# Designs tried in a protein design run: peptides against a protein of PDB entry 5EIB. Part 251

Target 1, 366 residues: chain A of PDB entry 5EIB
Amino acid sequence: VDLEPGTMDSVRSGPFGQIFRPDNFVFGQSGAGNNWAKGHYTEGAELVDSVLDVVRKESESCDCLQGFQLTHSLGGGTGSGMGTLLISKIREEYPDRIMNTFSVMPSPKVSDTVVEPYNATLSVHQLVENTDETYCIDNEALYDICFRTLKLTTPTYGDLNHLVSATMSGVTTCLRFPGQLNADLRKLAVNMVPFPRLHFFMPGFAPLTSRGSQQYRALTVPELTQQMFDSKNMMAACDPRHGRYLTVAAIFRGRMSMKEVDEQMLNVQNKNSSYFVEWIPNNVKTAVCDIPPRGLKMSATFIGNSTAIQELFKRISEQFTAMFRRKAFLHWYTGEGMDEMEFTEAESNMNDLVSEYQQYQDATAD
Target 2, 366 residues: chain A of PDB entry 5EIB as posed
Amino acid sequence: VDLEPGTMDSVRSGPFGQIFRPDNFVFGQSGAGNNWAKGHYTEGAELVDSVLDVVRKESESCDCLQGFQLTHSLGGGTGSGMGTLLISKIREEYPDRIMNTFSVMPSPKVSDTVVEPYNATLSVHQLVENTDETYSIDNEALYDICFRTLKLTTPTYGDLNHLVSATMSGVTTCLRFPGQLNADLRKLAVNMVPFPRLHFFMPGFAPLTSRGSQQYRALTVPELTQQMFDSKNMMAACDPRHGRYLTVAAIFRGRMSMKEVDEQMLNVQNKNSSYFVEWIPNNVKTAVCDIPPRGLKMSATFIGNSTAIQELFKRISEQFTAMFRRKAFLHWYTGEGMDEMEFTEAESNMNDLVSEYQQYQDATAD

## One batch from the design tools (peptide; made by RFdiffusion4, then SolubleMPNN)

Design b2_p24_2_s2 (from b2_p24_2, 13 letters changed)
Fold by OpenDDE base, seed 3:
Order: C-alpha cells, then sequence, then structure tokens
Structure b2_p24_2_s2 (fold): chain B 366 residues (1-366), chain A 24 residues (1-24)
C-alpha cells in the first residue's frame, strides 16, 4: 500500500514482486507529502476502504488468522498517517486479532524532513492504543550500525533496509517454523508484553560484520550472544544499560548445540543481571531453529522490551516540543482536518508512556 | 514547504528504486 504509485512499481519490478497478487497493490496518486494528516484524514482516508477490502479478502482466505503485521515509517506521511489509520480500522474490525508493527523511527541523521517529529509523535500516540507489539526500528541506530559496525562510509537506504529485512526475518522465524518458542503472535505478546502499553521492542540481529572482516569472523554461539546483547547492536537508539529489561527473547538460527545456547544465554543474563528487572520471573526466552538464514551458518535475533526505550521517545518528544512551541508547520496539518488538540494529546500520551517506563524501571521487588 | 517535502519524498522514492535496481 502506498499513496504514491511509483513505490508500487518498485516493488513489482523487485526480485520478489511476483509473489504479491496484482490486486493487492493498492495505491493513491497524490502522496501524503510527508504530512501525517494527509495520510490519516484526507488522501489516506480516501484510499483506506480499498485497502480494507483487500485485508478482508486476504483474511477470509486464512485458515487461522493470528493477526496483522504492518511495516511502516513514522517519519513520512503515508506510513505514519495512513499506516496508523489502517491500524485503527483493522483493530475496529478485528479486535480479537494481534496487531504487530515494524515501525521505522525517524532520525535527523538519515532524513532532513523537518516535520518527522510531528509524524512520529502522532503515530506513537496511535501505536500505544492500537498495537499489541511494535518493533522499534530506529533509523538513527541503523545508521550508526551501518557506519560503526558495518564500516559503511555513506550508508544508503538499501543498507538500512538490509538490516530491517534481516531483523524482520529473524523475529518472524518462530512464526514461520513449527515447534518454536513464540510460535504465534499471541504467544509472543504474552511472553514479551507484561504491561499492555509497554509493547515497544528493541530488535537486534547478529552477526553484523563489515565486508572486510567477514572472512575472519568465526560464527559461534558465544560471539552471537555477545553481539546480540551489545548496546551498539540494538536497532533502537537507546542504551539498555540506562534501563532495565522487562522481557527478552533470543532466536537462534542454524545448527548449534542447544546446551551451548542455554549456557551462553545464562551467562549473559548473569553478567547483565543489573539490567533486568528481578520481579518478572523467567523474563528471558530462547528459541533455536535448525534452519539458518540464507548465506549464514548461524544467526541470532534479539527482541528486548526495555525501559531504556524511553530514550527513543524522549528524543522524539524533545524534537516535537521544539517545533510545537513555535507552532511550526501546524497549518499543514490543521488544513487537512486535524485538530491542534491532537498534537497535545499525542505529546501527553507519549510523555505518559515515558513515565510508565520510568516507573517500572525504578520498581523494586517488594 | 509541502512541495519541498513532496520532492524530498519523490527523490527518496527514486533513490530506493535505484538501490533496488542495484541489488538485482
Amino acid sequence: as target 1 above (366 residues)
Amino acid sequence: MEEALRKEKEERAKELREEERKLK
């Protein structure tokens, strides 16, 4: 789905374009112009029914519909505005199904789009209320991984999207292969989300290796485990050491010893015990899938629910506040039928979310 | 500014298409 036709042509011409049904390509003509309100109230609202018709058709064809997975950007107008409109409409129609998102967070290091803090804040407000699970894929963290870890001098969107795709493949491993931990979206939610509003995840993928170092890197369970828990490997721009993990899932792929995985996972938990809440029992889950990802002997994917994620929301909130205090660009949103109060409500809800994470960070076992 | 944002998005969409074309 896109409000621009050219994006759909890119997907169709892509190496996997033929796996999608032609009728499932729903697109507009005008785009959202990086305006959340155009995505949510005008251009997106005109297209949403056509998307919902496709969603219904595909849902009816499912033998067992678990839920929905949306991949979108929070910096743009289509992914943010129309994406959150779709989430809301799907939630209304399918209230008993899991809503999962891969939400790409904006960064000034990656895009110069001035209104991204508005689009992100307005989106987060919707995600807090209408999603069960949100993978926070932060363009700032992706850029830093590309630059620092992968040694890419000038990271491209292709480089960032490669990390996103690896992560998405990793976190969905348990959904795609039978007999795994978190074999369905609901089990994932039960294991990862102890509090309904605190459903924002820090993803990570290992191995991440620069092209020049690939030939010298051994792929071992200890190395994967170490990299997966490294703060520099998080695909959300927050430091887990500044917060506490509520829950963690680790998904290993490839032929490896389950015993070695369990030993390394125990060791890393013990080493990082101060960065876990002590009052959530068995808050680290591990899965092993014998099928490696393409081109790798083994991999590990990390899913962290950490109170440190508040750093991401604080960054967005600070940027939002700096713009909103000046009433910068508000007329572009209000001109699309949005109320100025929705900005204040979205800011408030995001600040409440930050406060909730801080509360649970400071909570001790009584 | 809307036109600038639209152009930026169109340029980004072109860049993405070019990158996808390079990955083929």
Scores: peptide ipSAE 0.021, ipTM 0.463, DockQ to the pose 0.024; fails the geometry check
Fold by OpenDDE base, seed 1:
Structure b2_p24_2_s2 (fold): chain B 366 residues (1-366), chain A 24 residues (1-24)
Amino acid sequence: as target 1 above (366 residues)
Amino acid sequence: MEEALRKEKEERAKELREEERKLK
């Protein structure tokens, strides 16, 4: 789905364009112009019913519908505005199904789009209310990984998207292969989301290795485990050491010893015990899938629900507040039928979310 | 494609910056 035809044409002409049904390409002509309100109230609202018709059709063809997975950006107008409209409409029609998102967080290091903090804040407000699980894929973190870890001097969207794809492949492993932990979206939510509003995950993927060092790197379970828990390996721009893990899932892929995985996972938890809440028992889950990702002997994917994720939301909130206080660009949004009050409500809800994470960070076992 | 999308984003960013300059 897109409000711009050119992106859809690119997907269709791509190496995997044929995996999608032609009738499942729903697109507009005008785009959202990086305006959340245009995506949510005008252009997106005109297109949403046609998307819902496709969603219904595909849902009816499912033997067992678990829920929905949306991949979108929060900095743009379509992914943010129309994406959150679509989430709302799907939630209304399928209230008993899981809503899962891969939400790409904007960064000034990656995009010069001035209004991204508005689009992101307005989107987060919707995601807090209408999603069950949200993977926070932060362009800030992706850029830093590309530059610092992968030693890419000029990271491209291709480089960032490679990390996104590896992460998405990793976190969906248990859904795609039978007999795994978190084999369904509901089970994932039960294991990962102890509090309904606190459903924002920091993902990570290992191994991440620069092209120059790949040939010299052994892939071992200890190395994967160590890298997976490294703050520099998080695909959300927050330091887990500044917060506490509520829940963690680790998904190992490849031929490895389950015993070695369990030992290394226990060791890393013990070494980092101060960074876990003590009042959620058995809050670390581990899965092993014998099937490695393409081109790797083994990998590990991390899913963390950490109170440190508040750093990401604080960054967006600070940027939002700096713009909103000066009423910058508000006429672009209000001109699409949005009320200025919705900005204040979205800011408030995101700040409340930050406060909730902080509360649970500071909570002790009674 | 990536370069075209980057250019389009840069153009949109320029338009927004020009409007910001008119509001100041």
Scores: peptide ipSAE 0.071, ipTM 0.702, DockQ to the pose 0.025
Fold by OpenDDE base, seed 2:
Structure b2_p24_2_s2 (fold): chain B 366 residues (1-366), chain A 24 residues (1-24)
Amino acid sequence: as target 1 above (366 residues)
Amino acid sequence: MEEALRKEKEERAKELREEERKLK
């Protein structure tokens, strides 16, 4: 789905364009112009019914519909505005299904789009209310990984999207392959989301290795375990050491010893015990899938529900507040039918979310 | 439903293991 036709042509002509049904390409003509309000109230609202018709058709064809997975950018008007409109409409029609998102957070390091803080804040407000699980994929973190870890001098969107793809493949492993852990979206929610509003995850993927070092790096369970718990490996720009993990899932892929995995997972928890809440029993889950990702002998994917994710929301909130206080570009949104109160409500809800994370961070076992 | 999903995942896993074996 896109409000720009050229995006659909690029996907269709791409190496994977044939995996999608032609009738499932729904697109507009005008684009959103990086404006959430165009995506949510005008251009996106004109297109949403046609998307919902496709969603219904595909849902009816499912033997067992677990839920929905949306991949979108929170910086752009289509992914943010229309994406959250779709989430809302799907939630209304399918209230008993899981809503899962891969939400790409904007960063000034990656994009010069000035209004991204508005689009992100307005989107986060919708995600808090209408999703069950949200993977926070932060362009800032992706850029930093590309630059620092992968040693890419000038990271491209292609480089960032490669990390996104690897991460998405990793976190969906238990959904796609046999295993006991997180075998469906609902089980994932039960294991990862102890409090309904606190459903924002920091993902991580290992191995991440520069092209020049790949040939010299042994892929071992200890190295994978160490890397996926490293703050520099998080796909969200927050430091887990500044918060506490509410829940963690680790998904190992490839032929490895389950015993070795369990030992390394125990070791990393013990070494980092101060960064876990003590009042949630069995809050670390581990899975091993014997099927490696393409091109790797083994990998590990991390899913963290950490109170440190508040750093990401604080960053967006600070950027939002700095613009909103000046009413910068606000007329672009109000001209599409938005009220200034919607901005204030979105800011308030995001600040409440930050406060909730902080409360659980500070909570001690009685 | 859960059993059907498990079977589908097992079939997919078998296919990918066989593909991996052929690439080696």
Scores: peptide ipSAE 0.227, ipTM 0.803, DockQ to the pose 0.011
Fold by OpenDDE base, seed 4:
Structure b2_p24_2_s2 (fold): chain B 366 residues (1-366), chain A 24 residues (1-24)
Amino acid sequence: as target 1 above (366 residues)
Amino acid sequence: MEEALRKEKEERAKELREEERKLK
């Protein structure tokens, strides 16, 4: 789905365009112009019913519909505005189904679009209320990984999207292959989300290696485990050492010893025990899938529900506040039928979310 | 300003397509 036709044509003409049904390409003629309000109330609202018709058709064809997975950008008007509109409409029609998102967080390092903090804040407000599980894919973190870890001098969107695809492939492993841990979206929610509003995940992937160092690194379970818990490998620009893990899932892929995985996972928990909440029992889950990702012998994917995610929301909030206090560009949103109160409500709800994370970070077992 | 943001998005979409072509 896109409000611009050219994006859909690029997907259709791409190497995987044939895997999608032609009738499942829903697109507009006028883009959202990086405006959340155009995506949510005007241009996106004109297209949403056509998308819902496709969603209904595909849902009816499912033998067992678990829920929905949305991939969208929070910096742009279509992904943010129309994406959150679509989430709300799907939630209304399918209240008993899991809403899962891969939400790409904006960064000034990746985009010069000045209004991205507005689009992101307005989107986060919707995601807090209308999603069950949100993977925070932070363009800040992706850029930093490409530049610092992968040693790419000039990171491209292709390089960033490679990390996104690896992460998405990793976190969906338990859904796509036979296994017991997180075998469905509802089990994932039960294991990962102890509090309904605190459903924002920090994903991570290992191995992440520069082209020049690939030949010198062995892919071992200890190295994967260490790298997976390294803050530099998080796809959200947060340091887990500045917070506490509420829950963790680790998904190993490839032929490896389950015993070795369990030993390394125990060791990393013990070494990092100060960074876990003590009052949530059995808050680390581990899965092993014998099928490696393409081009690797083994990998590990991390899903963290950490109070450190508040660093991401604080970054967006600071950027939002700096613009909103100046009433910068507000007329673009209000001209689409939005009230200034919607900005204040979104800011308030995001700040409440930050406060909730901080409360649980500071909570001790009595 | 809307036209500037639209142009920025169009340029970014072009860059993305060009980058995808270079990765092939």
Scores: peptide ipSAE 0.017, ipTM 0.405, DockQ to the pose 0.024

Design b2_p24_2_s3 (from b2_p24_2, 17 letters changed)
Fold by OpenDDE base, seed 1:
Structure b2_p24_2_s3 (fold): chain B 366 residues (1-366), chain A 24 residues (1-24)
Amino acid sequence: as target 1 above (366 residues)
Amino acid sequence: MEEEEEKKKKELAKKLREEEKKLK
């Protein structure tokens, strides 16, 4: 789904364009112009019913509908505005189904779009209320991984998207291969979300290796486990050491010893025990899938629900507040029918979310 | 024409906000 036809044409003409049904391409003509209000109230609102018709059709064809997965950018108008509109409408029609998102967070290091803090804040406000699980994929973290870990001098959008795709493939492994831990979206939510509003995950993927080092790197369970818990390996621009894990899931892929995985997972938890809440017992879940990802002997995917995720929201909030105090660019949003009060409500709700994470970070076992 | 279109946009947005508030 896009409000711009050119994006859909690029997907359709791409190497994988044939994997999508032609009738499942829904696109607008005018685009959102990086404006959340255009995506949510005008251009997106005109298109949303056509998307819902496709969603209904595909949902009816499912033998067992678990829920929905949305991948979107929070910096743009379509992904942010129309994406959150679509989430709201799907939640209304399917209130008993899981809403899962892969939400790409904007970064000034990657995009020059000035209004991204508005689009992100308005989107987070919707995600807090209408999603059950949100994977926070931060363009800043992706850029830093590409530059520092992968040693790419000039990270491209393709390099960032490769990390996103690897992560998405990793976190969905349990859904795609039967008999695994978290084999459905609801079980994942039960294991990962101790509090309804605190459903924002920090994903990570291992191995991350520079092209020059790939040939010389042994892939071992200890190395995967160590890299997976490394702060530099997180796909969200926050340091887990500045917070506490509420819950963790680790998904290993490839031929490995379950015993070795369990031993290494126990070792890493013990080494990092100060970074876990003590009042949630058995808050680390591990799965092993014997099927490796393409081109790797083994991998590990990390899902962390950490109070450190507040650093990401604080960054967005600071940028938002700096612009909003001056009422910069607001006329572009209000001209699409948005109320200025929605900005204040969104800012407030995001700040409340930050406060909730901080509260649970500071909570001790009684 | 622009003022009428802006009014329609505001009314549509208001309806949508009211619908979304009922889901919360």
Scores: peptide ipSAE 0.316, ipTM 0.868, DockQ to the pose 0.828
Fold by OpenDDE base, seed 5:
Structure b2_p24_2_s3 (fold): chain B 366 residues (1-366), chain A 24 residues (1-24)
Amino acid sequence: as target 1 above (366 residues)
Amino acid sequence: MEEEEEKKKKELAKKLREEEKKLK
């Protein structure tokens, strides 16, 4: 789904364009112009019913509908504005289904527009209320991984999207292979979300290896375990050492010893015990899938619900506040029918979320 | 024409906001 026809043509002409049903390509003509309000209240509102018709059709074809997964950018007007409108409309029609998102956070290092802080803040306000699970994928973290870890001198959107796809493949492993931990979206939510509003996850993937070092790297369970807990492997630009894990899931893929996995997972928890809350028992879950990812003997995917995620929201809030105090570009949003009060409501709710994470970070066992 | 279009946009946006507030 997009508000611009050119993006759909690019997907359709791509190497995998034929895997999608032609009738499931829904697109507008005018685009969102990187404006959340245009995506949410005007251009997106005109298109949303056509998208919902496709969603209904595909939902009716499911033997057992667990929920929905949305992949979107919070910096762009379509992904942010229309994406959150779609979430709202799906939640209204399917209140008993899980809403899961892969939400790409904007970064000044990888910026297409100056209004990204507005689009992101307005989106987070919707995601707090209308999603059950949100994987935070930060373009800043992706850029830093590409540059520092992968040794790419000039990271491209293609390089960033490769990391996104690897992460998405990793976190969805349990959904795609029966008999695994978190085999359904609801079980994942129960294990990962101790408090309804605190459903924002830091994903990570191992191995991450530069082309020049691939031939020298041993893929072992200890190496994967060490790397997936490394702050440099987080797909969100947050340091887990600045917060505490509420919950963790680790998904190993490939032929390996379950005993060795359990031993290494225990060792990493003990080594990092200060970075876990002590009042949530058994808050680390581990799964092993015998099927490796394509081109790798083994991998590990990390899902962390950490109070350190507040660093991401603080960054967005600071950028938002700097623009909003000056009323910069507000006329572009209000001209699409948006109320200025929606900015202050969104800012307030995101700041409340930050405060909630901080509260649970500082909480001790009674 | 522009004022009427802006008015329609505001009315539609108001309706959508009211619908979304009911989901909270």
Scores: peptide ipSAE 0.304, ipTM 0.866, DockQ to the pose 0.825
Fold by OpenDDE base, seed 2:
Structure b2_p24_2_s3 (fold): chain B 366 residues (1-366), chain A 24 residues (1-24)
Amino acid sequence: as target 1 above (366 residues)
Amino acid sequence: MEEEEEKKKKELAKKLREEEKKLK
């Protein structure tokens, strides 16, 4: 789905364009112009019914519908505005199904779009209320990985999208292959989401490899385990050491000893015990899949529900507040039918979420 | 103020443990 036809033509002409049914390409003629309000109330609202018709048709063809997975950006008007409209409409029609998102957070290091803080804040407000599971994929973290870790002088969207694809492949492993841990979206939610509003995950991946680096260093299970808990391997721009893990899932892929994985996972938990909440017992879950990712002998994917994720929301809130106090660009949103109150409500809800994470971070066992 | 904040943190931690027990 896109409001721009050129994006859809790029997907259709791409190496994997033929895996999608032609009738499942839904697109507009005029883009959202990086405006959340155009995506949510005007251009996106005109297109949403045609998307819902496709969603219904595909849902009816499923033998067992677990839920929905949306991949979208929060900086652009289509992914942010129309994406959150679609989430709301699907939630209304399928209230008993899991809503899972891969939400790409904007960064000034990657995009020159000035209104991204508005689009992100308005989107986070919708995600807090209408999703069950949200993977926070931060363009700032992706850029920093490309630049600092992968030593790319000028990271491209192709480099960022490679990291996103590796992460998405990792976190969905338990859904796509036989396993006991997180075998469906609902089991993932039960294991990862102790509180309904605190469903924002910090993903991480090891080994970090550039698309151009054919030399896959063989990593050991200890090295994978260490890298997976390293803040430099997180796809969200927050430091886990500044918070506490509520819950963690680790997904190992490739031929390895389950015993060695369990020993290394126990060792890393014991070494990092101060970074876990003490009042959630057995809050680290581990899965092993014998099928490695393409081109790798082994990998590890991390899913963390950490109170440190508040750093990401604080960054967006600070940028939002700096613009909103001046009413900068606000007329482009109000001209599409938005009220200034919707901005204040979205800011308030995101600040409440930050406060909730902080309260849980500071909570001690009685 | 610090004692009231500590009490609120403890009450929150207690609610949290009760919610986790309902999910298991």
Scores: peptide ipSAE 0.000, ipTM 0.213, DockQ to the pose 0.016
Fold by OpenDDE base, seed 3:
Structure b2_p24_2_s3 (fold): chain B 366 residues (1-366), chain A 24 residues (1-24)
Amino acid sequence: as target 1 above (366 residues)
Amino acid sequence: MEEEEEKKKKELAKKLREEEKKLK
């Protein structure tokens, strides 16, 4: 789905373009112009019914619909505005289904789109209310992984998307292979989301190895475990050492000893015990799938629900506030039918979310 | 290294936006 046709042509021409039904390509003509309001109230609102018709058709074809997964950016107008409109409409029609998102957070280091703080804040407001699980993916963190860890001198969008795809494949492993921990989206939410509003996850993937080092790296359970808990391996631009994990899931893939996995997971928890809340018992979940990802002997995917994610929201809020105090670019949003009050409500809700994360970070066992 | 990294981030940002614009 896109508000512009060119995305659909790129997907169709891609190596997997043939796996999608032609009728499932829904697109507009005008685009959102990096404006959330255009995505949410005008151009997106004109297209949303056509998308919902496809969603209904595909949902009816499912033997057991667990929920929905959306991948979108929060900095643009389509992914942010139309994406959140679609989430809202799907939530309204399917209130008993899980809404899961992979949400790409804007970073001023990786984007020059001035209005991204507005689009992100307005999107986060919708995600807080209408999603059950949101994987926070930061383009800055992805870039840093590509450059520092993968030793890519000139990271490409393809390199970033490869990390996202590996992570998405990892987090969905339990959903795709029977008998695993978190075998459905609801069970994942129950294990990962102790408080309804605190459903924003820090994802990570291991192994991350430079091409030059791949041939020399022995993939071991200890190395995977160490790398997935490394702050530099997080795909969200926050440091887990500045907060506390509410919950963690680790999904291992490949032929490995469950005993070794359990031992290494216990060791890493013990070493990092100060970075976990003490009042949530058994807050680390581990799954092992015997089927490795393509091209790897083994992998591990990390899902962290950490209070450190507030750093991401604080960053967005600071940028939002700096623009909004000046009413900069506001007329582009109000001209598409938004009220200025919606900005204030979105800012307030995001600040409340930050306060909630801080409260649980500071909470001790009584 | 930080300035070169920041330049590369901005170039990547530009490419991402251009690709988003081409995808659009």
Scores: peptide ipSAE 0.000, ipTM 0.309, DockQ to the pose 0.019; fails the geometry check

